Peptides against a protein of PDB entry 5VVV. Designs and how they scored, part 23

Target 1, 276 residues: chain A of PDB entry 5VVV
Amino acid sequence: FLCGVVEGFYGRPWVMEQRKELFRRLQKWELNTYLYAPKDDYKHRMFWREMYSVEEAEQLMTLISAAREYEIEFIYAISPGLDITFSNPKEVSTLKRKLDQVSQFGCRSFALLFDDIDHNMCAADKEVFSSFAHAQVSITNEIYQYLGEPETFLFCPTEYCGTFCYPNVSQSPYLRTVGEKLLPGIEVLWTGPKVVSKEIPVESIEEVSKIIKRAPVIWDNIHANDYDQKRLFLGPYKGRSTELIPRLKGVLTNPNCEFEANYVAIHTLATWYKSN
Target 2, 276 residues: chain A of PDB entry 5VVV as posed
Amino acid sequence: FLCGVVEGFYGRPWVMEQRKELFRRLQKWELNTYLYAPKDDYKHRMFWREMYSVEEAEQLMTLISAAREYEIEFIYAISPGLDITFSNPKEVSTLKRKLDQVSQFGCRSFALLFDNIDHNMCAADKEVFSSFAHAQVSITNEIYQYLGEPETFLFCPTEYCGTFCYPNVSQSPYLRTVGEKLLPGIEVLWTGPKVVSKEIPVESIEEVSKIIKRAPVIWDNIHANDYDQKRLFLGPYKGRSTELIPRLKGVLTNPNCEFEANYVAIHTLATWYKSN

## One batch from the design tools (peptide; made by RFdiffusion4, then SolubleMPNN)

Design b1_p10_2_s3 (from b1_p10_2, 6 letters changed)
Fold by OpenDDE base, seed 3:
Structure b1_p10_2_s3 (fold): chain B 276 residues (1-276), chain A 10 residues (1-10)
Amino acid sequence: as target 1 above (276 residues)
Amino acid sequence: SLHEKMRELV
């Protein structure tokens, strides 16, 4: 069971010292996972093709080593979906080369994120792939196999919550393709009925699990505040029954952008997880 | 904005 934090918000990424402090807190609270997915990290999303510099490589190696020291699984995410051409073998090779570099930093766990992108394929991809889901699954499976089938590999769908599913969760052709074609060793990220789910009912997890043919990892936006910089979400982790735990592969909270605001959010997630 | 889209879905 993956339990911890995703740094998955828009806005200023956390600094390396904040991330190391996070790992210390996660270990202390018996949480086990950190997903590196900061949307405004240039080489994560906007410039995903660019290799890390020598200085950036040293920072990432140090961060990954710190995660290992605190027994935290470091998952490196990349978000190529803004401008990748799925059918172009050079794009696939560029993605492979980027993840090879991160593997050399000692990273063993990875994620491909296709959240917050346009649902339209380019003309070249439409000639090769039957749907957007087929294109995403094809590259995800290829990358997963290329990396030697790492123990933890995550996929974030473009339809990552109930409100993004067309026509709905149980009838989504996109999620059906993901469930049928995504290799079984790849985990699927999900935010619940909404982007920010006040509640995540057990029945809603049973519904999505049926179509994706696996238990999801919850990307939990309950404490996310990147959509409203005037608000801080300081309340406890709530609106999730502990009956979800045996029905999930994990829970990763995407908390407030302000690192110091997240004590209650992360601590109460840990209490929730241990109450089962 | 992407942030507005997220807020509309809350």
Scores: peptide ipSAE 0.085, ipTM 0.843, DockQ to the pose 0.521
Fold by OpenDDE base, seed 5:
Structure b1_p10_2_s3 (fold): chain B 276 residues (1-276), chain A 10 residues (1-10)
Amino acid sequence: as target 1 above (276 residues)
Amino acid sequence: SLHEKMRELV
């Protein structure tokens, strides 16, 4: 069971010292996972093709080493979906080289994110792939196998919540293709019925699990505030029955952008996790 | 913006 934090918000990323402090807190609270997915990290999303500099490499190696010191699984995410051509072997090779570099930093767990992108394929991809889901699954499976089938590999679908599913969760051709064609060792991220789910009913997890043919990892936006920086979400982790725990592969909370605001959010997630 | 899409969903 993956339990911890995803740094997955838009806005100023946390500094390395905040991330190290997070790892100390995660260990202290018996949480085990950190997903590196800061939307405004240039080499994560907008410039995903660009290799890390020597200085950036040293910082990432130090961060990954700190996660290991605190027994926290460090998952490196990349979001190539803004401008990748899935059918282009050069793009696939560029993605492989980027993940090879991160593997050299001592990273062993990875994520491919296709959230918050246009649902339209380019003309070249339409000639090769039957659908957008087929294109995403093809590259994800190829990367997963290329990396030697790492123990933890995550996929974030473009339809990552109930409100993004067409026509709905149980009938989505996109999620059906993901469930049928994504290799069984790859985990699927999900935010619940909505992008920001006030509640995540057990029945909603049973519905999505059936179509994706696996238990999801919850990307939990309950404390996310990047959509309204005038608000801080300081309340406890709630609206999730502990009956979800045996039906999930994990829960990663995407909390407030303000690092100092997240004590209650993360601590109460840990209490929830240990209460099952 | 992406933030606008998030605001409409919350």
Scores: peptide ipSAE 0.086, ipTM 0.852, DockQ to the pose 0.579
Fold by OpenDDE base, seed 2:
Structure b1_p10_2_s3 (fold): chain B 276 residues (1-276), chain A 10 residues (1-10)
Amino acid sequence: as target 1 above (276 residues)
Amino acid sequence: SLHEKMRELV
């Protein structure tokens, strides 16, 4: 069971010292996972093709080593979906080289994120792939296999919550393709009924699990505040029955952008997790 | 914006 934090917000990423402090807190609270997915980290998303510099590599190696020291699984995410051409073997090779570099930093767990992108494929991809889901699954499977089938590999769908599913969760051709074609060793991220879900009912997890043919990992935006910089979500982790735990592969909270605001959010997630 | 899309859904 993956339980911890995704740094998945828009806005200023956490500094390395905050991330190390996070790992210490996660260990102390018996949480086990950190997903590196900061939207405004240039080489994560907008410039995903760019290799890390020597200095950036040293920082990431240090960060990954710190996660290991605190027994926190460090999952490196990349979000290539803004401008990747899925059918272009050069793009696939570029993605492979980027993840090879991160593997050299000692990272062993990875994620491919296709959240917050347009559903439109380019003309070249339309000639090769039957749908956007087929394109995403193809590259995800290829990367997963290329990396030697790492123990933890996550996929974030473009339809990552109920409100993004067309026509709905249970009938989504996109999620059906993901469920049918994504290799079984790849975990699927899910956010619940909405981008920010006040509640995540058990029935909603059963519904999505059926179509994706696996228990999801929750990307939980309950404490996310990147959409409103004037608000801090200081309340407890709530609106999730502990009956979800046996139906999930994990829960990763995407909390407030302000690192210091997240004590209650993360601590109460830990309490929730340990209450099962 | 992506932020607007998130706001519309909250």
Scores: peptide ipSAE 0.084, ipTM 0.849, DockQ to the pose 0.573
Fold by OpenDDE base, seed 4:
Structure b1_p10_2_s3 (fold): chain B 276 residues (1-276), chain A 10 residues (1-10)
Amino acid sequence: as target 1 above (276 residues)
Amino acid sequence: SLHEKMRELV
């Protein structure tokens, strides 16, 4: 069971010292996972093709080493979906080289994120792939196999919540393709019925699990505030039955952008997790 | 939508 934090918000990423403090807190609270997915990290999303500099490499190596010191699984995410051509072997090779570099930093767990992108393929991809889901699954499977089938590999679908599923969760052709074609060792991220789910009913997890043919990892936006810079979510982790725990592969909370605001959010997630 | 708001932050 993956339980911890995803740094997955838009806005100023956390500094390395905040991330190290996070790892210390995660260990103390018996949480085990950090997903590196800051939207405004240039080389994560907008400039995903760009290799890390020597200085950036040193910082990431230090961060990954710190995660290991605190027994926290460090998952490196990349979001190539804004402008990748899935059918182009050069794009696939560029993604491979980027993940090879991160592997050299000592990272062993990875994620491919296709959230918050347009559901349109370019002309070249339409000639090769029958759907957007087929294109995403193809590259995800290829990268997963290329990396030697890492113990933890995550996929974030473009339809990552109930409200983004067309026509709905159980009938989504996109999620059906993901479930049928994504290799079984790859985990699927899900935010619940909504992007920010006030509640995540058990039945909603059973529904998505059936179509994706696996238990999801919850990307939990309950404390996310990137969409409203005037609000801080300081309340407890709630609206999730502990009956979800045996039906999930994990829960990663995507909390407030302000690192200092997240004590209650993360601590109460840990209490929830240990209450099962 | 919330998604549209998040896209406006990029």
Scores: peptide ipSAE 0.065, ipTM 0.821, DockQ to the pose 0.182

Design b1_p10_2_s4 (from b1_p10_2, 6 letters changed)
Fold by OpenDDE base, seed 2:
Structure b1_p10_2_s4 (fold): chain B 276 residues (1-276), chain A 10 residues (1-10)
Amino acid sequence: as target 1 above (276 residues)
Amino acid sequence: SLHERMQELV
């Protein structure tokens, strides 16, 4: 069971010292996972093709080593979906080289994120792939296999919550393709009924699990505040029955952008997790 | 941006 934090917000990423402090807190609270997915980290998303510099590599190696020291699984995410051409073997090779570099930093767990992107494929991809889901699954499977089938590999769908599913969760051709074609060793991220879900009912997890043919990992935006810089979500982790735990592969909270605001959010997630 | 649209949906 993956339980911890995704740094998945828009806005200023956490500094390396905050991330190290996070790992210490996660360990102390018996949480086990950190997903590196900061939207405004240039080489994560907008410039995903760019290799890390020597200095950036040293920082990431240090960060990954710190996660290991605190027994926190460091999952490196990349979000290539803004401008990747899925059918272009050069793009696939570029993605492979980027993840090879991160593997050299000592990272062993990875994620491919296709959240917050347009559903439109380019003309070249339309000639090769039957749908956007087929394109995403193809590259995800290829990367997963290329990396030697790492123990933890996550996929974030473009339809990552109920409100983004067309026509709905249970009938989504996109999620059906993901469920049918994504290799079974790849975990699927899910955010619940909405982008910010006040509640995540058990029935909603059963519904999505059926179509994706696996228990999801929750990307939980309950404490996310990147959409409103004037608000801090200081309340407890709530609106999630502990009956979800046996039906999930994990829960990763995407909390407030302000690192210091997240004590209650993360601590109460830990309490929730340990209450099962 | 897509992010802006996401912010409008929350």
Scores: peptide ipSAE 0.085, ipTM 0.843, DockQ to the pose 0.758
Fold by OpenDDE base, seed 4:
Structure b1_p10_2_s4 (fold): chain B 276 residues (1-276), chain A 10 residues (1-10)
Amino acid sequence: as target 1 above (276 residues)
Amino acid sequence: SLHERMQELV
């Protein structure tokens, strides 16, 4: 069971010292996972093709080493979906080289994120792939196999919540393709019925699990505030039955952008997790 | 949607 934090918000990424402090807190609270997915990290999303500089490499190596010191699984995410051509072997090779570099930093766990992108394939991809889901699954499977089938590999679908599923969760052709074609060792991220789910009913997890043919990892936006810079979510982790725990592969909370605001959010997630 | 707002933040 993956339980911890995803740094997955838009806005100023956390500094390395905040991330190290997070790892100390995660260990102390018996949580085990950090997903590196800051939207405004240039080389994560907008400039995903760009290799890390020597200085950035040193910082990431230090961060990954710190995660290991605190027994926290460091998952490196990349979001190539804004402008990748899935059918172009050069794009696939560029993605491979980027993940090879991160592997050299000592990272062993990875994620490919296709959240917050347009559903439209380019003309070249339409000639090769029958759907957007087929294109995403193809590259994800290829990268997963290329990396030697890492123990933890995550996929974030473009339809990552109930409200983004067309026509709905159980009938989504996109999620059906993901479930049928994504290799079984790859985990699927899900935010629940909504992007920000006030509640995640057990039945909603059973529904998505059936179509994706696996238990999801919850990307939990309950404390996310990047969409409203005037609000801080200081309340407890709630609206999730502990009956979800045996039906999930994990829960990663995407909390407030303000690192200092997240004590209650993360601590109460840990209490929830240990209450099962 | 929140998605539309998040896309406006990019």
Scores: peptide ipSAE 0.067, ipTM 0.821, DockQ to the pose 0.182
Fold by OpenDDE base, seed 1:
Structure b1_p10_2_s4 (fold): chain B 276 residues (1-276), chain A 10 residues (1-10)
Amino acid sequence: as target 1 above (276 residues)
Amino acid sequence: SLHERMQELV
């Protein structure tokens, strides 16, 4: 069971010292996972093709080493979906080289994120792939196999919550293609019925699990505040039955942008997890 | 914006 934090918000990324402090807190609270997915990290999303500099490489190596010191699984995410051409072998090769570089930093766990992108493929991709889901699954499977089938590999779908599913969760052709064609060793991220789910009913997890043919990892936006910079979510982790735990592969909370605001959010997630 | 998409969905 993956339990911890995803740094997955828009806005200023956490500094390396905040991330190290997070790892210390995660270990202390018996949590085990950190997903590196900061939307405004230039080489994560907008400039995903760019290799890390020597200085950036040293920082990431130090961060990954710190995660290992605290027995926290460091998952490196990349979000190529803004402008990748899935059918272009050069794009696939560029993605492989980027993940090879991160693997050289000592990273062993990875994620491909296709959240918050347009559903339209370019003309070249439409000639090669039957649908957007087929294009995403093809590259994800290829990368997973290229990396030697790492123990932890995550996929974030473009339809990552109930409200994004067309026509709905159980009838989505996109999620059906993901469930049928995504290799079984790849985990699927999900935010619940909504982007920010006030509640995640057990029945909603049973519905999505059936179509994706696996238990999801919850990307939990209950404490996310990047959509409203005037608000801080300081309340406890709530609206999730402990009956979800045996039906999930994990829970990763995407909390407030302000690192110092997240004590209650993360501590109460840990209490929830240990209550089962 | 992406932030607008998130706000419309919350």
Scores: peptide ipSAE 0.097, ipTM 0.852, DockQ to the pose 0.604
Fold by OpenDDE base, seed 5:
Structure b1_p10_2_s4 (fold): chain B 276 residues (1-276), chain A 10 residues (1-10)
Amino acid sequence: as target 1 above (276 residues)
Amino acid sequence: SLHERMQELV
């Protein structure tokens, strides 16, 4: 069971010292996972093709080493979906080289994110792939196998919540393709019925699990505030029954952008996790 | 959605 934090918000990323402090807190609270997915990290999303500099490499190696010191699984995410051509072998090779570099930093767990992108394939991809889901699954499976089938590999679908599913969760051709064609060792991220789910009913997890043919990892936006920086979400982790725990592969909270605001959010997630 | 709001802010 993956339990911890995803740094997955838009806005100023946390500094390395905040991330190290997070790892100390995660260990202290018996949480085990950190997903590196800051939307405004240039080499994560907008410039995903660009290799890390020597200085950036040293910082990432130090961060990954700190996660290991605190027994936290460090998952490196990349979001190539803004401008990748899935059918172009040069693009696939570029993605492989980027993840090879991160593997050299001592990273062993990875994620491919296709959230918050246009649902349209380019003309070249339409000639090769039957659908957008087929294109995403093809590259994800190829990368997963290329990396030697790492113990933890995550996929974030473009339809990552109930409100983004067409026509709905149980009938989505996109999620059906993901469930049928994504290799069984790859985990699927999900935010619940909505992008920001006030509640995640057990029945909603049973519905999505059936179509994706696996238990999801919750990307939990309950404390996310990047969509309204005038608000801080300081309340406890709630609206999730502990009956979800045996039906999930994990829960990663995407909390407030303001690092110091997240004590209650993360601590109460830990209490929830240990109460099952 | 979060996505819709982020597209309005860019």
Scores: peptide ipSAE 0.076, ipTM 0.829, DockQ to the pose 0.187

Design b1_p10_3_s1 (from b1_p10_3, 4 letters changed)
Fold by OpenDDE base, seed 5:
Structure b1_p10_3_s1 (fold): chain B 276 residues (1-276), chain A 10 residues (1-10)
Amino acid sequence: as target 1 above (276 residues)
Amino acid sequence: SIDEIYRNRK
């Protein structure tokens, strides 16, 4: 069971010292996972093709080593979906080289994210793939196999919550393709009925699990505040029955952008997890 | 809505 934090918000990313402090807290509270997915980190999303510099490499190696020190699984995410051409072998090779570099930093867990992108393919991709889901699954499976089928590999669908599913969760051709064609060793991220789900009912997890043919990992935006800079969410982790735990592969909370605001959010997640 | 904010974030 993956339980911890995803740094997955828009806005100023956390600095390395904050991330190291996070790892210490995660260990103390008996959590086990950190997903690196800061939207405004340039080489994660907007410039995903660009290799890390020597200086950036040193920082990431240090960060990954710190995660290992605190027995936290470090998952490196990349979001190529803004402008990747799935059918172009050069693009696939570029993605492979980028993840090879991160592997050299000591990273062993990875994620491909296709959230918050246009639900369309270019002309070249339409000639090769039957649908957008087929294109995403193809590259994800290829990368997963190329990396030697790492123990932890995550996929974030474009339809990552109930409200983004067309026509709905149980009837989505996109999610059906993901469920049927995504290799079984790859986990699927999900935010619940909404992007920010006040509640995640057990029945809603059963519904999505059926179509994706696996238990999801919750990317939990309950404490996310990147949509409203005037608000901090300081309340407890709630609206999730502990009955969800045996029906999930994990829960990663995506909390407030302000690192200092997240004590209660993360601590109460830990209490929730241990209460099962 | 919050959902629409994220749908349009690109």
Scores: peptide ipSAE 0.677, ipTM 0.964, DockQ to the pose 0.907
Fold by OpenDDE base, seed 3:
Formats: C-alpha cells, sequence, structure tokens
Structure b1_p10_3_s1 (fold): chain B 276 residues (1-276), chain A 10 residues (1-10)
C-alpha cells in the first residue's frame, strides 16, 4: 500500500530542503511514498525532453539518496502529454533517454502522467492509434517494459476523476481501453468523483476499479490549494472511509502549495492509514 | 468550477 505525498500542484515547487524535511516527516509518521510531480518544474512537464544539467543531476541524486535514507519510495513522474507525438519514434526515444538519466540517479520507481491535456491526437497519431487511450497505453507499456518493469510504475489517465469521464466512469471507452490494454503491473492514479473530492465513496472506487481492472492509487486533492492562492486547507484528512484501504493500491495526498501548511494534512492521513 | 480550472490548465 503506497501512502504519502504527491508534490503534484501548479505553482512554485518545493525546494530540496523542504523535500528532505518531508521525507523525515513521512518516516516519522510511518508513511512510505513520495511522488515527484511538480507541474511547474520545467523539465517535468513544459520541457520534459530536456536532460538535467550536471548541477540538477547532483541535486536529484542527493534527493533520491535522502529518500532512501528515510526509507521513502521516491517515484519520479514525467508529464510529456502537452506536446508529445506518440507515433514518433524520436519522441519515444527522447522519453526513454530522460528516464534513463533519472534511473542513473538511483531512481527505481516512475510515473507517466497524462492529466490536464487535450483529448485530441495530432494527425500523425490518428494514423497509428485507434484512440488517445491507445496511444497513451502504447507508450506507457513500452516505457514500463524498457525500464525493466519497475516494481512501482504509475499511470495518470487523462480521465483521472469521475467528472472527466465521458460519458461516465463505467461506460468510458477511454478507461475501458486503459483497463484492458495497460499492463497489469502498472498502477492507475485516480482523484475520486471530482478533481477535488470532498468525499470518495467506496462504491465509486468499486466502479472505477471494475473498468480499469485494478485497484487505483488515489491522488488525493482534498488539501490542494493551487486553484485558489487565497486559501489554505488546514483541516484533517476526512471523507474517506477506512474501508477504502483494502480496495486501493495507495493514497498520495497532493497538499497545499505552502509546504509549512501541510502538517495536519499529512499527519491526519497517516492516522487514517494506521487506523484500519 | 474547480474541475474546470484543472481542465483548462493545459
Amino acid sequence: as target 1 above (276 residues)
Amino acid sequence: SIDEIYRNRK
């Protein structure tokens, strides 16, 4: 069971010292996972093709080593979906080389994120793939296999919550394709009925699990505040029955952008997890 | 809505 934090917000990414402090807190609270997915980290999303510099590499190596020191699984995410051409072998090879570099930093867990992108494919991709889901699954499976089938590999669908599913969760052709064709060793991220789900009912997890043919990892935006810079969410982790735990592969909270505001959010997640 | 904010952040 993956339980911890995803740094998955839009806005100023946390600095390396904050991330190291996070690892210490995660260990103390008996959580086990950090997902590196800061939207505004340039080489994560906007410039996903760009290799890390020597200086950036040193920082990431140090960060990954720190995660290992605190027994936190470091998952490196990349979000190529803004402008990748799925059918272009050069694009696939570029993605492979980028993840190879991160592997050399000591990273062993990875994620491909296709959240917050258009559902449309370019003309070249339409000639090769039957649907957007087919294109995403194809590259994800290929990368997963190329990396030697890491123990932890995550996929974030474009339809990552109930409200984004067309026509709905149980009847989504996109999610059906993901469920049927995504390799079984790849986990699927999900935010619940909404992007920010006040509640995540057990029945809603059963519904999505059926179509994706696996228990999801919750990317939980309950404490996310990147949509409103004037608000902080300081309340406890709630609206999730502990009955969800045996029905999930994990829960990763995407909390407030302000690192200092997240004590209650993360601590109460830990309490929730241990209460089962 | 919050959902729309994220849908349009690309």
Scores: peptide ipSAE 0.674, ipTM 0.964, DockQ to the pose 0.893
Fold by OpenDDE base, seed 2:
Structure b1_p10_3_s1 (fold): chain B 276 residues (1-276), chain A 10 residues (1-10)
Amino acid sequence: as target 1 above (276 residues)
Amino acid sequence: SIDEIYRNRK
């Protein structure tokens, strides 16, 4: 069961010292996972093709080593979906090289994220793939296999919550394709009924699990505040029955942008997790 | 809505 934090917000990413402090707290609270997915980290998303410099590499190596020190699984995410051409072998090779570099940093767990992108393919991709989902699954499977089928590999769908599913969760052709064609060893991230879900009912997890043919990992935005700079969410992790735990592969909370604001959010997640 | 904020973020 993956339980911890996804740094998945828009805005200023956490600094390395904050991330290291996070790892310390995660270990203390018996959580086990950190997903590196800061939207505004340039080489994560907007410039995903760009290799890390020597200096950046040293920072990431240090960070990954710190995660290992605290027995936190470090999952490196990349979000190539803004402008990748799925059918272009050069693009696939570029992605492979980028993840190879991160592998050299000591990272063993990875994620491909296709959240918050246009649901359209370019002309070249339309010639090769039957749908956007097929394109995403194809590259995800290929990368997963290329990396030697790492123990933890995550996929974030474009339809990552109920409100983003067309026509709905259970009838989504996109999610059906994901479920049917994504290799079984790849985990699927899910956010609940909404981007920010006050409640995540058991039934809603059963519904999505059926179509994706696996138990999801929750990317939980209950404490996310990147949509409103004037608000901090300081309340407890709630609205998730502990009955969800046996029906999930994990829960990763995407909390407030302000690192200092997240004590209660993360601590109460830990309490929730351990209460099962 | 919050959903639309994220839907339109790129």
Scores: peptide ipSAE 0.677, ipTM 0.964, DockQ to the pose 0.912
Fold by OpenDDE base, seed 4:
Structure b1_p10_3_s1 (fold): chain B 276 residues (1-276), chain A 10 residues (1-10)
Amino acid sequence: as target 1 above (276 residues)
Amino acid sequence: SIDEIYRNRK
């Protein structure tokens, strides 16, 4: 069971010292996972093709080593979906080289994210793939296999919550393709009925699990504030029955942008997790 | 809605 934090918000990424402090807290509270997915870290998303500099490499190596020190699984995410051409072998090779570099930093767990992108394919991709989902699954499977089928590999669908599913969760052709074609060793991220789900009913998890043919990892935006940074969400982790735990592969909370605001959010997630 | 904020966030 993956339980911890995803740094997955839009806005100023956390600094390395904050991330190290996070790892210490995660260990103390018996959580086990950190997903590196800061939207505004430019080499994660906007410039996903760009290799890390020597200085950036040193920082990431140090960060990954710190995660290991605190027995936190470090998952490196990349979001190529803004402008990747799925059918172009050069694009695939570029993605492979980027992840090779990160693997050299000591990273062993990875994620491909296709959230918050357009639902259309370019002409070249339409000639090769039957659908947008087929294109995403193809590259995800290829990368997963290329990396030697790492123990933890995550996929974030474009339809990552109930409200984004067309026509709905149970009848989504996109999610059906993901469920049928995504290799079984790859986990699927999900945010619940909404992007920010006040509640995540058990029935909603059963519904999505059926179509994706696996238990999802919750990307939980209950404390996310990147949609309105005039607000801080300081309340406890709630609206999730502990009955969800045996029906999930994990829960990763994506909290307030302000690192200092997240003590209660993360602590109460830990309490929730251990209460089952 | 919050959902639409994210849907349109590129």
Scores: peptide ipSAE 0.684, ipTM 0.965, DockQ to the pose 0.913

